# Peptides against a protein of PDB entry 6J07: the designs that were tried, part 95

Target 1, 107 residues: chain A of PDB entry 6J07
Amino acid sequence: GQRGWFCGSVSQDLRQFWVAEGGTISDPRAADFLFSCDASHPDTLRIYQSLDYIEDNATVFHAYYLSAVANAKIKNSVALGHFILPPACLQKEIRRKIGSFIWEQDQ

## One batch from the design tools (peptide; made by RFdiffusion4, then SolubleMPNN)

Design b2_p26_4_s1 (from b2_p26_4, 9 letters changed)
Fold by OpenDDE base, seed 2:
Structure b2_p26_4_s1 (fold): chain B 107 residues (1-107), chain A 26 residues (1-26)
Amino acid sequence: as target 1 above (107 residues)
Amino acid sequence: PIYSVTASEEQKEEFEKKFNLPLYPA
């Protein structure tokens, strides 16, 4: 499916793009994709504390993915997996091993 | 409200593996 939940940190423009591309807006429990622009936002923190997330049944993605898709020549050339937004406590270690996140490079 | 999140070493390793996975909306 293409049901998406959006943290309050995500702009209305990105939400509208999701809908324009055929997506639907849902609550986090029913959503197929969870989007956020801020790992420290209360909405996102609630996701990280949920049982679904703790049990690795949910993944939060940085909404910059949608911006990247919007600006790309070919939409399916942008891999959503590159936009996983982990909790803040994991980000520093990830940067050390893999490098800066894509959204940090462009923004 | 104030929230805190901690992750085990196992969780950290799982996330590292996920970063190399190409995922697309379906």
Scores: peptide ipSAE 0.023, ipTM 0.542, DockQ to the pose 0.038; fails the geometry check
Fold by OpenDDE base, seed 1:
Structure b2_p26_4_s1 (fold): chain B 107 residues (1-107), chain A 26 residues (1-26)
Amino acid sequence: as target 1 above (107 residues)
Amino acid sequence: PIYSVTASEEQKEEFEKKFNLPLYPA
């Protein structure tokens, strides 16, 4: 499916792109994809604290993925896995090992 | 909890591995 939940930190433009590409917007429990632009936003923190997330049944992605897709010559050239948004407490170690996140890089 | 600053190294590695997975929208 292509049901997405969006943190309040995500712009309407990106939400509209999601819908324009055939996606729908739903609550976190029904969503196939969870998008956020801020791991520290209260909306996102509630996801991290949810039972679904703790039990590894949910993944939060940075909404910059949608921007990357919108600007890509080939849509499927953008890997969603590059946009996993982990809790802030884990980002430092991840960044140290594999480099800065895509949404932090200057294109 | 995974969101805690006291997350284990194993939990951190799980996220790191997950980050490297080539995931695409279904």
Scores: peptide ipSAE 0.023, ipTM 0.536, DockQ to the pose 0.040
Fold by OpenDDE base, seed 3:
Structure b2_p26_4_s1 (fold): chain B 107 residues (1-107), chain A 26 residues (1-26)
Amino acid sequence: as target 1 above (107 residues)
Amino acid sequence: PIYSVTASEEQKEEFEKKFNLPLYPA
């Protein structure tokens, strides 16, 4: 499905793109995809603290994925897995091992 | 838990592996 939850840190433009592409917007419990632009935003922090996330049943993705899809020649060429947004406490270690996040490279 | 700063290296490693998954919206 294409049910998405959006952190308050995500722009209205990206939300509109999601809907324009056939997606719907829902609460985080019902959502298939969780989007955020800020791991430290209170909305996102609540996700990280939820049982679903703690039990590894949820994943937060950076909403820049939607921008990448919008700009891609082939939509399926953009891998969502490259846009996983981990908690702030893990980001430094991840950058050390795999490099800077894609959304940081284009900033 | 992986969201915690006290997460083990193993937990961090498992999470990092997810970055290589070619996931696409369903």
Scores: peptide ipSAE 0.023, ipTM 0.530, DockQ to the pose 0.040
Fold by OpenDDE base, seed 4:
Structure b2_p26_4_s1 (fold): chain B 107 residues (1-107), chain A 26 residues (1-26)
Amino acid sequence: as target 1 above (107 residues)
Amino acid sequence: PIYSVTASEEQKEEFEKKFNLPLYPA
């Protein structure tokens, strides 16, 4: 399925793109994909604190993925895995090992 | 938990590897 939840940090344009591409918008418990643009946003923090997330049964993705898809020559050439948005407390360590996040590189 | 500050460095490293996974919406 393509049910998505969106943090309040995600623009309406990106939400609309999701719907235009065949997605639906739902609450986080029903969603297949969780999108956020801010790991420190209260909406996202609530996800990180949820049991599903703590048990590694949920993943938050940076909504910039949708922008990347919209701009890509080939839609399926953009790997969602490159847009995993981890909690803020892990980001510095991740950058040290993997490098800057894609959404940061394009800014 | 793996996503908390109490997670071991090895756990964090394994999580970091997930960034390169070619996941796509279904």
Scores: peptide ipSAE 0.023, ipTM 0.531, DockQ to the pose 0.040

Design b2_p26_4_s2 (from b2_p26_4, 8 letters changed)
Fold by OpenDDE base, seed 5:
Structure b2_p26_4_s2 (fold): chain B 107 residues (1-107), chain A 26 residues (1-26)
Amino acid sequence: as target 1 above (107 residues)
Amino acid sequence: PIYSVTATEEQKAAFEKEFNLPLYPA
């Protein structure tokens, strides 16, 4: 399914793209995908603090993924795994191991 | 969600195929 929740940090344009591509918008408990543009936004912080997230039943993705998909010249060439948005407390260690995040490079 | 403990192997495989889901850069 393509049920998505959106942090308040995500633009209306990206939300509209999601719906135009067949997605629906739901609350975070029912969503298959959680999109955010800011790991420090209060909406996203509430996700990170939720029991579902602590128990690894939720994943937050950077909404820039949707922009990358919209601009892709080759279908399925955009790797969603590159857009996992972890809590700020983990980002430095991740950058040390795999480099800077894509949204930090292109956005 | 794909990382849910209740996700089936088929669901995970379909998701990875559809959304191209490597966790780390190639």
Scores: peptide ipSAE 0.032, ipTM 0.559, DockQ to the pose 0.067
Fold by OpenDDE base, seed 4:
Structure b2_p26_4_s2 (fold): chain B 107 residues (1-107), chain A 26 residues (1-26)
Amino acid sequence: as target 1 above (107 residues)
Amino acid sequence: PIYSVTATEEQKAAFEKEFNLPLYPA
């Protein structure tokens, strides 16, 4: 499905785009996709601390993915995997090995 | 767990490798 949860850090514009593209908005437990713009936001931290996330059954994505999709020449060319938003404690090492995150490059 | 400050460097590297892949929404 296309059920999405959104951290409070995500703008209404991106939420509206999600809905316009056929998505629905739900609580994190029912969501198929979890979107955030801030790994340090309390809403996102609650996800990272949840049992589903700890058990590797949940993934948080940076909501900039939606912006990238909206602006892509080829709709199916944007890889959601490039927008995985890990906890802050992992980000430094990830940047060291695979480079800056997409949302950091474009901002 | 991998998503904690107590995760080893190897675990972190494994995470990076695992998620540095093109993933498309279902």
Scores: peptide ipSAE 0.032, ipTM 0.566, DockQ to the pose 0.037
Fold by OpenDDE base, seed 2:
Structure b2_p26_4_s2 (fold): chain B 107 residues (1-107), chain A 26 residues (1-26)
Amino acid sequence: as target 1 above (107 residues)
Amino acid sequence: PIYSVTATEEQKAAFEKEFNLPLYPA
């Protein structure tokens, strides 16, 4: 499905784009996709602290993915995997191994 | 989710194909 949950840090424009592309908005438990623009936002922190996330059954994506899709010449050219948003405690190590996140490069 | 412990390999492959979702961000 295309059910999405959005952190309060995500703009209304990106939420509207999701719906315009055929998505629906739901609570985190029912959502297929979890979007956030801030790993330190209380809404996102609650996801990271949830049992589903701790058991590696949930993934949070940076909502900038939707902006990238909206601006891409080819929609499927944007890799969702590049927009995985990990907890803040892991970001430094990931940057060290892989480099800066995509949303940081474009911002 | 693609990294779900309960997801089958077929589900992961289908998800990866649909959303261009590599295992690693690189």
Scores: peptide ipSAE 0.031, ipTM 0.559, DockQ to the pose 0.077
Fold by OpenDDE base, seed 3:
Structure b2_p26_4_s2 (fold): chain B 107 residues (1-107), chain A 26 residues (1-26)
Amino acid sequence: as target 1 above (107 residues)
Amino acid sequence: PIYSVTATEEQKAAFEKEFNLPLYPA
């Protein structure tokens, strides 16, 4: 399924694209995908503090993935794995090891 | 969700194929 939760930091355009591509909008507990554009947004912080996330049963993705898919000639060419959005406290170390995040490169 | 402990291997494989998401990215 393609049930998605969206942080308040995600634009309405990206939400509409998700629905246009066959997705639905749901609360975080029922969602298959969690999208955010800001790891420091209160909505996203609540996800990071949730038991599901702490127990490694949830992943937050940067919603820029949807923009990348919308602009790609081949949808399958965009790797969702490149858009994992970790808590802000971990991002510095991750950038050190693997480089800047894709959403930081293109915006 | 796909990352839950209850997700089957088949679901994970389908997810990886659809979204080009490696199960264990380096």
Scores: peptide ipSAE 0.030, ipTM 0.561, DockQ to the pose 0.059

Design b2_p26_4_s3 (from b2_p26_4, 9 letters changed)
Fold by OpenDDE base, seed 3:
Structure b2_p26_4_s3 (fold): chain B 107 residues (1-107), chain A 26 residues (1-26)
Amino acid sequence: as target 1 above (107 residues)
Amino acid sequence: MIFSVTASEEQKEEFEKKFNLPLYPA
């Protein structure tokens, strides 16, 4: 499905793109995909502290994925897995091992 | 409200593995 939850850090433009592509917007519990642009935003922090997330049943993705899809010639050429947004406490270690996140490279 | 999140070494490893998984919207 294409039910998405959006942190308050995500622009209305990206939300509109999601809907234009056939997606719907829902609360976090009903969502198939969780999008955020800020791991430190209160909305996202609430996700990280939820039982679903703690039990590894949820994943937060950076909403820049939607921008990448919008700009790609082939939409399904953009791998969502490259846009996993981990808690801030993990980001430094991840950058050390795999490099900067994609959304940071294009900033 | 500001919340704190801690992560174990196991969690770090799990996230690293996920970055190599190509996922697409269903």
Scores: peptide ipSAE 0.030, ipTM 0.546, DockQ to the pose 0.038
Fold by OpenDDE base, seed 4:
Structure b2_p26_4_s3 (fold): chain B 107 residues (1-107), chain A 26 residues (1-26)
Amino acid sequence: as target 1 above (107 residues)
Amino acid sequence: MIFSVTASEEQKEEFEKKFNLPLYPA
């Protein structure tokens, strides 16, 4: 399915793009994909604190993925896995090992 | 109340591995 939840940090434009591409918007419990633009936003923090997330049954993705898809020549060339948005406390270590996040590189 | 999120070293490693996964919406 393509049910998405969106943090309040995500613009309406990106939400609209999701819907235009066939997605639906739902609450986080029913969503297949969770999108955020801010790991420190209260909405996102609540996800990180949820049991589903703690048990690794949920993943938050940076909504910049949608922008990347919109701008890509080939839609399926953009890997959602590159847009995993980890909690802020993990980001520094991840950058050290993997490098800057893709959404940061494009800014 | 909003609490800070912490993660173990194992969790950190798991997140790092996930970055290279070619996931796509279904």
Scores: peptide ipSAE 0.028, ipTM 0.542, DockQ to the pose 0.039
Fold by OpenDDE base, seed 1:
Structure b2_p26_4_s3 (fold): chain B 107 residues (1-107), chain A 26 residues (1-26)
Amino acid sequence: as target 1 above (107 residues)
Amino acid sequence: MIFSVTASEEQKEEFEKKFNLPLYPA
């Protein structure tokens, strides 16, 4: 399925786009995809602190992915993997290795 | 990394293909 959880940092527009594309909204435990726009938001921090995440059973994605999909000429041209949102404590080192995150580049 | 909490391994593979999930963001 396409069950998504959304951090409070994600706009209603992006949530509505998810639903319009056939997705549903669920709690984190039932979700297939976890979306956030802020790694420091309390909602997202709770995900990072959960056993599912600690045990590598969960991944948080930046919701800007949905915006990129909405604006893409080719629907499958946007790679969700480019939108992995790691905890803030890891972002500096990741950014040093691979450059700025895609959601930062388009701002 | 596991990209879906509730998905089976087969479903995860399908999701990876559907949403184009590379090993690294770069």
Scores: peptide ipSAE 0.026, ipTM 0.606, DockQ to the pose 0.097
Fold by OpenDDE base, seed 5:
Structure b2_p26_4_s3 (fold): chain B 107 residues (1-107), chain A 26 residues (1-26)
Amino acid sequence: as target 1 above (107 residues)
Amino acid sequence: MIFSVTASEEQKEEFEKKFNLPLYPA
């Protein structure tokens, strides 16, 4: 399915794109995809602290994925896995080994 | 399929493995 939850840090434009592409908006418990633009936002922090996330049953993605899809010639050329948004405490270590995040490169 | 608020070195390594997995919307 395409049920999505959106952190308050995500713009209305990206939310509207999700709906225009056939997605629906729901609470985190019912969502198939969790989107955020800020790992430090209180909404996102509540996800990281939730039982589902702690038990490795949830993943947060950076909403810039939707912007990348909107601008891509081929939709499936954009890998969702490149947009995993980890907690802030892990990001520096990840950048050292993997490199800068995709959403940071285009800013 | 990710991790939480605080992470050990082991958890960091596990996340790095998962980060490289190809994921696409259903």
Scores: peptide ipSAE 0.025, ipTM 0.556, DockQ to the pose 0.042; fails the geometry check

Design b2_p26_4_s4 (from b2_p26_4, 9 letters changed)
Fold by OpenDDE base, seed 2:
Structure b2_p26_4_s4 (fold): chain B 107 residues (1-107), chain A 26 residues (1-26)
Amino acid sequence: as target 1 above (107 residues)
Amino acid sequence: EIVSVSATEEQKEEFEKKFNLPLYPA
């Protein structure tokens, strides 16, 4: 399905785009996708601290994915896996290797 | 408490190829 939960850090415009593209909005317990724009936001931190996430049964995606899809001529050309938003500890390792995330460069 | 919304194998592969790191490091 296309049920999405949105952290409070995500703008209303991106939420509206999700709905316009056929998605629905739900709470985390019913969502197929978890979107956030801030790994340090309390809403997102609660996800990272959940048992499901610790046991590798949850994934948070950066909502900038929706912006990328909105601006892409071919929606399927945007790889959702490139927009996975990991906890801060893993972000540090990624930045050490590549310098910055896509959403930090283009947003 | 949330439902299981784990990344697909394709998404994990996309992440690993892009960042050269596993999504869930041991």
Scores: peptide ipSAE 0.338, ipTM 0.802, DockQ to the pose 0.094
Fold by OpenDDE base, seed 1:
Structure b2_p26_4_s4 (fold): chain B 107 residues (1-107), chain A 26 residues (1-26)
Amino acid sequence: as target 1 above (107 residues)
Amino acid sequence: EIVSVSATEEQKEEFEKKFNLPLYPA
């Protein structure tokens, strides 16, 4: 399935792209994908605080993935794993090592 | 709130390869 939950931090444009590509929008419990643009947004924090996430059974993806797919010549060349959105504490470690996330590089 | 959507092993591998960090560090 292609059911997606979207944090309030995700723009309507990206949500519309998801739907245009055949996706549907659902609540987190019914979703196949969880999208966010802000790990500090209350909606996303609720995901991180969920038991399933704490037990490593959930993943949040940065919605910039959808923008990358929209602009890619080859759609499947965009690695979704590169867009996993970890909690803020892990982001600090990643930024220390590599400088910035993909979704931050074009800013 | 219950969430049950987990990254595939491939996605986790992509993450770990890209960032040289485990997705769920201890």
Scores: peptide ipSAE 0.425, ipTM 0.831, DockQ to the pose 0.110
Fold by OpenDDE base, seed 3:
Structure b2_p26_4_s4 (fold): chain B 107 residues (1-107), chain A 26 residues (1-26)
Amino acid sequence: as target 1 above (107 residues)
Amino acid sequence: EIVSVSATEEQKEEFEKKFNLPLYPA
């Protein structure tokens, strides 16, 4: 399915794009995808603190993925794995090694 | 409660390749 949950940090434009592309919006309990633009947002933090996430049964994606898809000539050329949004502690380690995330470079 | 929405093996591989880090570090 294509049911998505959206953190409050995600713009209405990206939500609308999701729906326009055939997606639906749901609660996290029913979602196939979890989207956020801010790992420090309370909505996203609640996901990271959930038992399912702690047990590696959930993944949060940065909603900028949708923007990348919208602007891509070939939609399936965008690697969703590059848009996994980890907790802040892991982000610090990534920035130390790589420097920045894709969504930080293209904003 | 959150349902199972874990990243696929492909997505995990894409993440690790891009960032040279595991998705779920110890």
Scores: peptide ipSAE 0.413, ipTM 0.829, DockQ to the pose 0.094; fails the geometry check
Fold by OpenDDE base, seed 4:
Structure b2_p26_4_s4 (fold): chain B 107 residues (1-107), chain A 26 residues (1-26)
Amino acid sequence: as target 1 above (107 residues)
Amino acid sequence: EIVSVSATEEQKEEFEKKFNLPLYPA
């Protein structure tokens, strides 16, 4: 499971890091991981609107995860689950409860 | 249609613990 799809919101640097770490880049249909930096980007919205996503058969991760991995002393110490990128509607609830996301706090 | 792998249960648990919210709210 090393195939990744990247939203247009993700920088080339992060894409290159993914590849450098052994990953490959694919379309969303073939990807094991879906990365985005913007839940409101049209590319990401298409995923959120898909039946597969609605049925919990897809997950979008914030690409900042890759930055965190790159900077971590121990790569496996970075919890990918903390970088799940939910739709904007859910993000509002999260911010209300706990504040900013990791990718917002660390930037 | 986009077909991808959903997050693992561990990843979902990490999310829920961190944010105290379900990934897929009703």
Scores: peptide ipSAE 0.387, ipTM 0.816, DockQ to the pose 0.102

Design b2_p26_5_s1 (from b2_p26_5, 8 letters changed)
Fold by OpenDDE base, seed 3:
Structure b2_p26_5_s1 (fold): chain B 107 residues (1-107), chain A 26 residues (1-26)
Amino acid sequence: as target 1 above (107 residues)
Amino acid sequence: MMPKEVIEQAKKELEKALEEILKAKL
């Protein structure tokens, strides 16, 4: 199943798209996919502080992934891995190595 | 694939991307 949690930073449009594609919305503990548009949002910070995340049992993705999927000709052509949203403390190091994240390029 | 498998694959994708970029810069 596709159980998703959404940070308050994620628009209702993207949430609706998730549901339209067969996903369900749940609390972060029950969700398989965690979506956020802001690593500094309080909702997302709570995820990073959770035991599940600390134990590497949770991964946060930037919700822009859903927008990319919606606009892709081939749904499976969008690499989910490119949308992993690390805590701010790690983003600088990653950005130093690979450049701006995908969600930053269009902004 | 199960959600956990999808997520693990995503992590591998990121790792691979980082490795390839680093190789190209050497």
Scores: peptide ipSAE 0.289, ipTM 0.754, DockQ to the pose 0.359
Fold by OpenDDE base, seed 5:
Structure b2_p26_5_s1 (fold): chain B 107 residues (1-107), chain A 26 residues (1-26)
Amino acid sequence: as target 1 above (107 residues)
Amino acid sequence: MMPKEVIEQAKKELEKALEEILKAKL
């Protein structure tokens, strides 16, 4: 199954979409997909500080991915990798090289 | 595709995207 965790920064609408598409909501330790809309939110910061994340056993995605999927005209046209949400300190280095993230352009 | 495989694919997608963007800026 599709087990997801949601930061408090994620809207109820996106959570409901996840469930409507067959997903379930769980705590961060049980979840396969971790969604957030704010790398600086306390909930997300706790993920970045967790052993699972430090040991590279967890990946945080920007919840805007779900919105992109909902609005996609072609199935499987949305690349999940483009929505990986790294800690804010790393985002600065990435932006220095490639520019703004997708969620920053469309939101 | 299992969640672990999906996430690994996502990481590869990000890596490839970064490489392409860097090439475009040369």
Scores: peptide ipSAE 0.293, ipTM 0.761, DockQ to the pose 0.398
Fold by OpenDDE base, seed 4:
Structure b2_p26_5_s1 (fold): chain B 107 residues (1-107), chain A 26 residues (1-26)
Amino acid sequence: as target 1 above (107 residues)
Amino acid sequence: MMPKEVIEQAKKELEKALEEILKAKL
């Protein structure tokens, strides 16, 4: 299944793409995939504060992944792992080691 | 592949990417 939740920071275009590709939109608790464009958005912060996330049962992805998939000829050519969106504190640690995230490079 | 497996694979992809970059810097 493709049940997704979207932070308010995600554009309607990306949400529409998700649905067009066969996905459904649900609340965070029922969703398999959580999408956000802003780790500091209140919606996303609530995810990070949830027990599911704290217990490592939830993962937030940057919605730019959907844009990358939309522009790719082969969907599987886009590595979902490169679009994991961690909390701001962890982002700083990652940037310290490897530099900016993909979505930051294209913005 | 089930969503859970897809997500776990994504986590491994990130781990691998970080590992490779760190190796290149050592």
Scores: peptide ipSAE 0.292, ipTM 0.757, DockQ to the pose 0.365
Fold by OpenDDE base, seed 1:
Structure b2_p26_5_s1 (fold): chain B 107 residues (1-107), chain A 26 residues (1-26)
Amino acid sequence: as target 1 above (107 residues)
Amino acid sequence: MMPKEVIEQAKKELEKALEEILKAKL
């Protein structure tokens, strides 16, 4: 199963796409996939502060992943790893190494 | 593939991407 949680920063359209693709929506504790569009959103910050996240048992992904999947012409061509959304404090160092995040490039 | 495995694979993808870029910058 694909259980997902969505930060309030995620549009209803992306949530609907998740469900249309067979996903279900759950609270963060029950979810396997955590989606956000804003690392600084209070909902996302709560995830980063959670014990599950601190213990490396949770991963937040940018919801733009769903948009990329929806627009992909080749199945399985979208790498989920490219959409990991780290806390804001880590993003600067990551950008320095790998460049701008995908969700920033397509804006 | 279980969700946990999918996520672990995603982490590996990120790690690999970082490694490739680091190599290119050396």
Scores: peptide ipSAE 0.289, ipTM 0.755, DockQ to the pose 0.357

Design b2_p26_5_s2 (from b2_p26_5 with Q2M I6V E12K W14L E19K E26K)
Fold by OpenDDE base, seed 2:
Structure b2_p26_5_s2 (fold): chain B 107 residues (1-107), chain A 26 residues (1-26)
Amino acid sequence: as target 1 above (107 residues)
Amino acid sequence: MMPKEVIEQAKKELEEALKEIEEAKK
């Protein structure tokens, strides 16, 4: 089973989808996957400030990944790496390279 | 793959994508 943590910015629908697909919900310390829809949300900011994250032992993903998986014909066709949600301070540089994040294109 | 391996693979995917884009702009 896969353990996930969800920022308060994530809708209940996406959380329910995670559970329906066999996932469980846990606190961020026990979770394997951390999901958020807002890098500026206090819940997410606390993750970025945590020792685990600073030491590169934690990664936050945009919850839109779950929506993409739900809508995809093949789950494995959705690249999880494209949904990494970095702190706001780093997003500008990334946008400069890629133009825009996937979750910003199809909202 | 274990969750840790999945996450590391995701990081690698992002790194490779950014590298590819950077090289294309040169």
Scores: peptide ipSAE 0.238, ipTM 0.727, DockQ to the pose 0.327
Fold by OpenDDE base, seed 3:
Structure b2_p26_5_s2 (fold): chain B 107 residues (1-107), chain A 26 residues (1-26)
Amino acid sequence: as target 1 above (107 residues)
Amino acid sequence: MMPKEVIEQAKKELEEALKEIEEAKK
């Protein structure tokens, strides 16, 4: 079983999908995966300020990954790495290289 | 605790994607 933490910015539908697929919901310290839809949300900011994150022992992913998995013909074809959600201060430079994040392209 | 193998693979995927995009823009 995979343990996930969810920022308040994540919809109930995506949380329900996680649980329906066999996942459980936990606090950030116990979670295997950290999901957020907003790098500027207070919940996510607290993660970025934590010792685990500062010491590079934590990674935040955009919850749109779950939507992509749900809609994929081949679920394992969705690359988790494409959904890494960095702090807002770094997103500008990343967009210069990649153009836009996947969760922004489908909007 | 984050699963180190999964997270490391994710970071590698991001790095490879960035390299591919950079080369395509040349």
Scores: peptide ipSAE 0.235, ipTM 0.734, DockQ to the pose 0.532
Fold by OpenDDE base, seed 1:
Structure b2_p26_5_s2 (fold): chain B 107 residues (1-107), chain A 26 residues (1-26)
Amino acid sequence: as target 1 above (107 residues)
Amino acid sequence: MMPKEVIEQAKKELEEALKEIEEAKK
């Protein structure tokens, strides 16, 4: 299934693309994919504090993934794993190991 | 858009990266 939740930080354009590609929008508890453009947004912070997330049953992705998919010339060429959005407190150290996040790079 | 297996693999990759970071800080 393609059930997604969207932080308030995500534009309507990206939400519309999700729906246009066959996705549905749901609350975070029912969603398979959680999208955000801001790890510090209150909506996203609530996800990080949720029991589902703490128990490793939820994953937040940067909504730029949808933009990358929309602009991809080859279908299925966009790696979702590159768009995991961890809490802000972890991002600095993660960047040291894996480099800058894809949404921070010129594409 | 992506299967659950892809999400799990992505999480595993992140976990491994975090583990390496933790060890490097010891």
Scores: peptide ipSAE 0.219, ipTM 0.713, DockQ to the pose 0.158
Fold by OpenDDE base, seed 5:
Structure b2_p26_5_s2 (fold): chain B 107 residues (1-107), chain A 26 residues (1-26)
Amino acid sequence: as target 1 above (107 residues)
Amino acid sequence: MMPKEVIEQAKKELEEALKEIEEAKK
């Protein structure tokens, strides 16, 4: 099983897809996967400020990953690494290094 | 979705990459 937490910025449709694919929804402390659609949402900000995140024990992913998986011909063809959602304050520097984020291109 | 083990490996790689980026930003 896969335990996921969802920021309030994530649509109910994506949450339902997660459950339909066999995932469960939990609080962020118990979750294996943290999903958000907004790095500036208060829910996500609390994750970035959490001890788990500060100690590099947590990673936030953009929930658009789930949409990409739903639309992919081969589920494993979607690169999870392209959906890392860093704090807003780091995004400018990251864009300079790797280019625009995938959700900015495909949304 | 990818197997949990694959995702965990990806998370590890991403965490390492993120750490490098964060440190480089300093």
Scores: peptide ipSAE 0.195, ipTM 0.675, DockQ to the pose 0.085

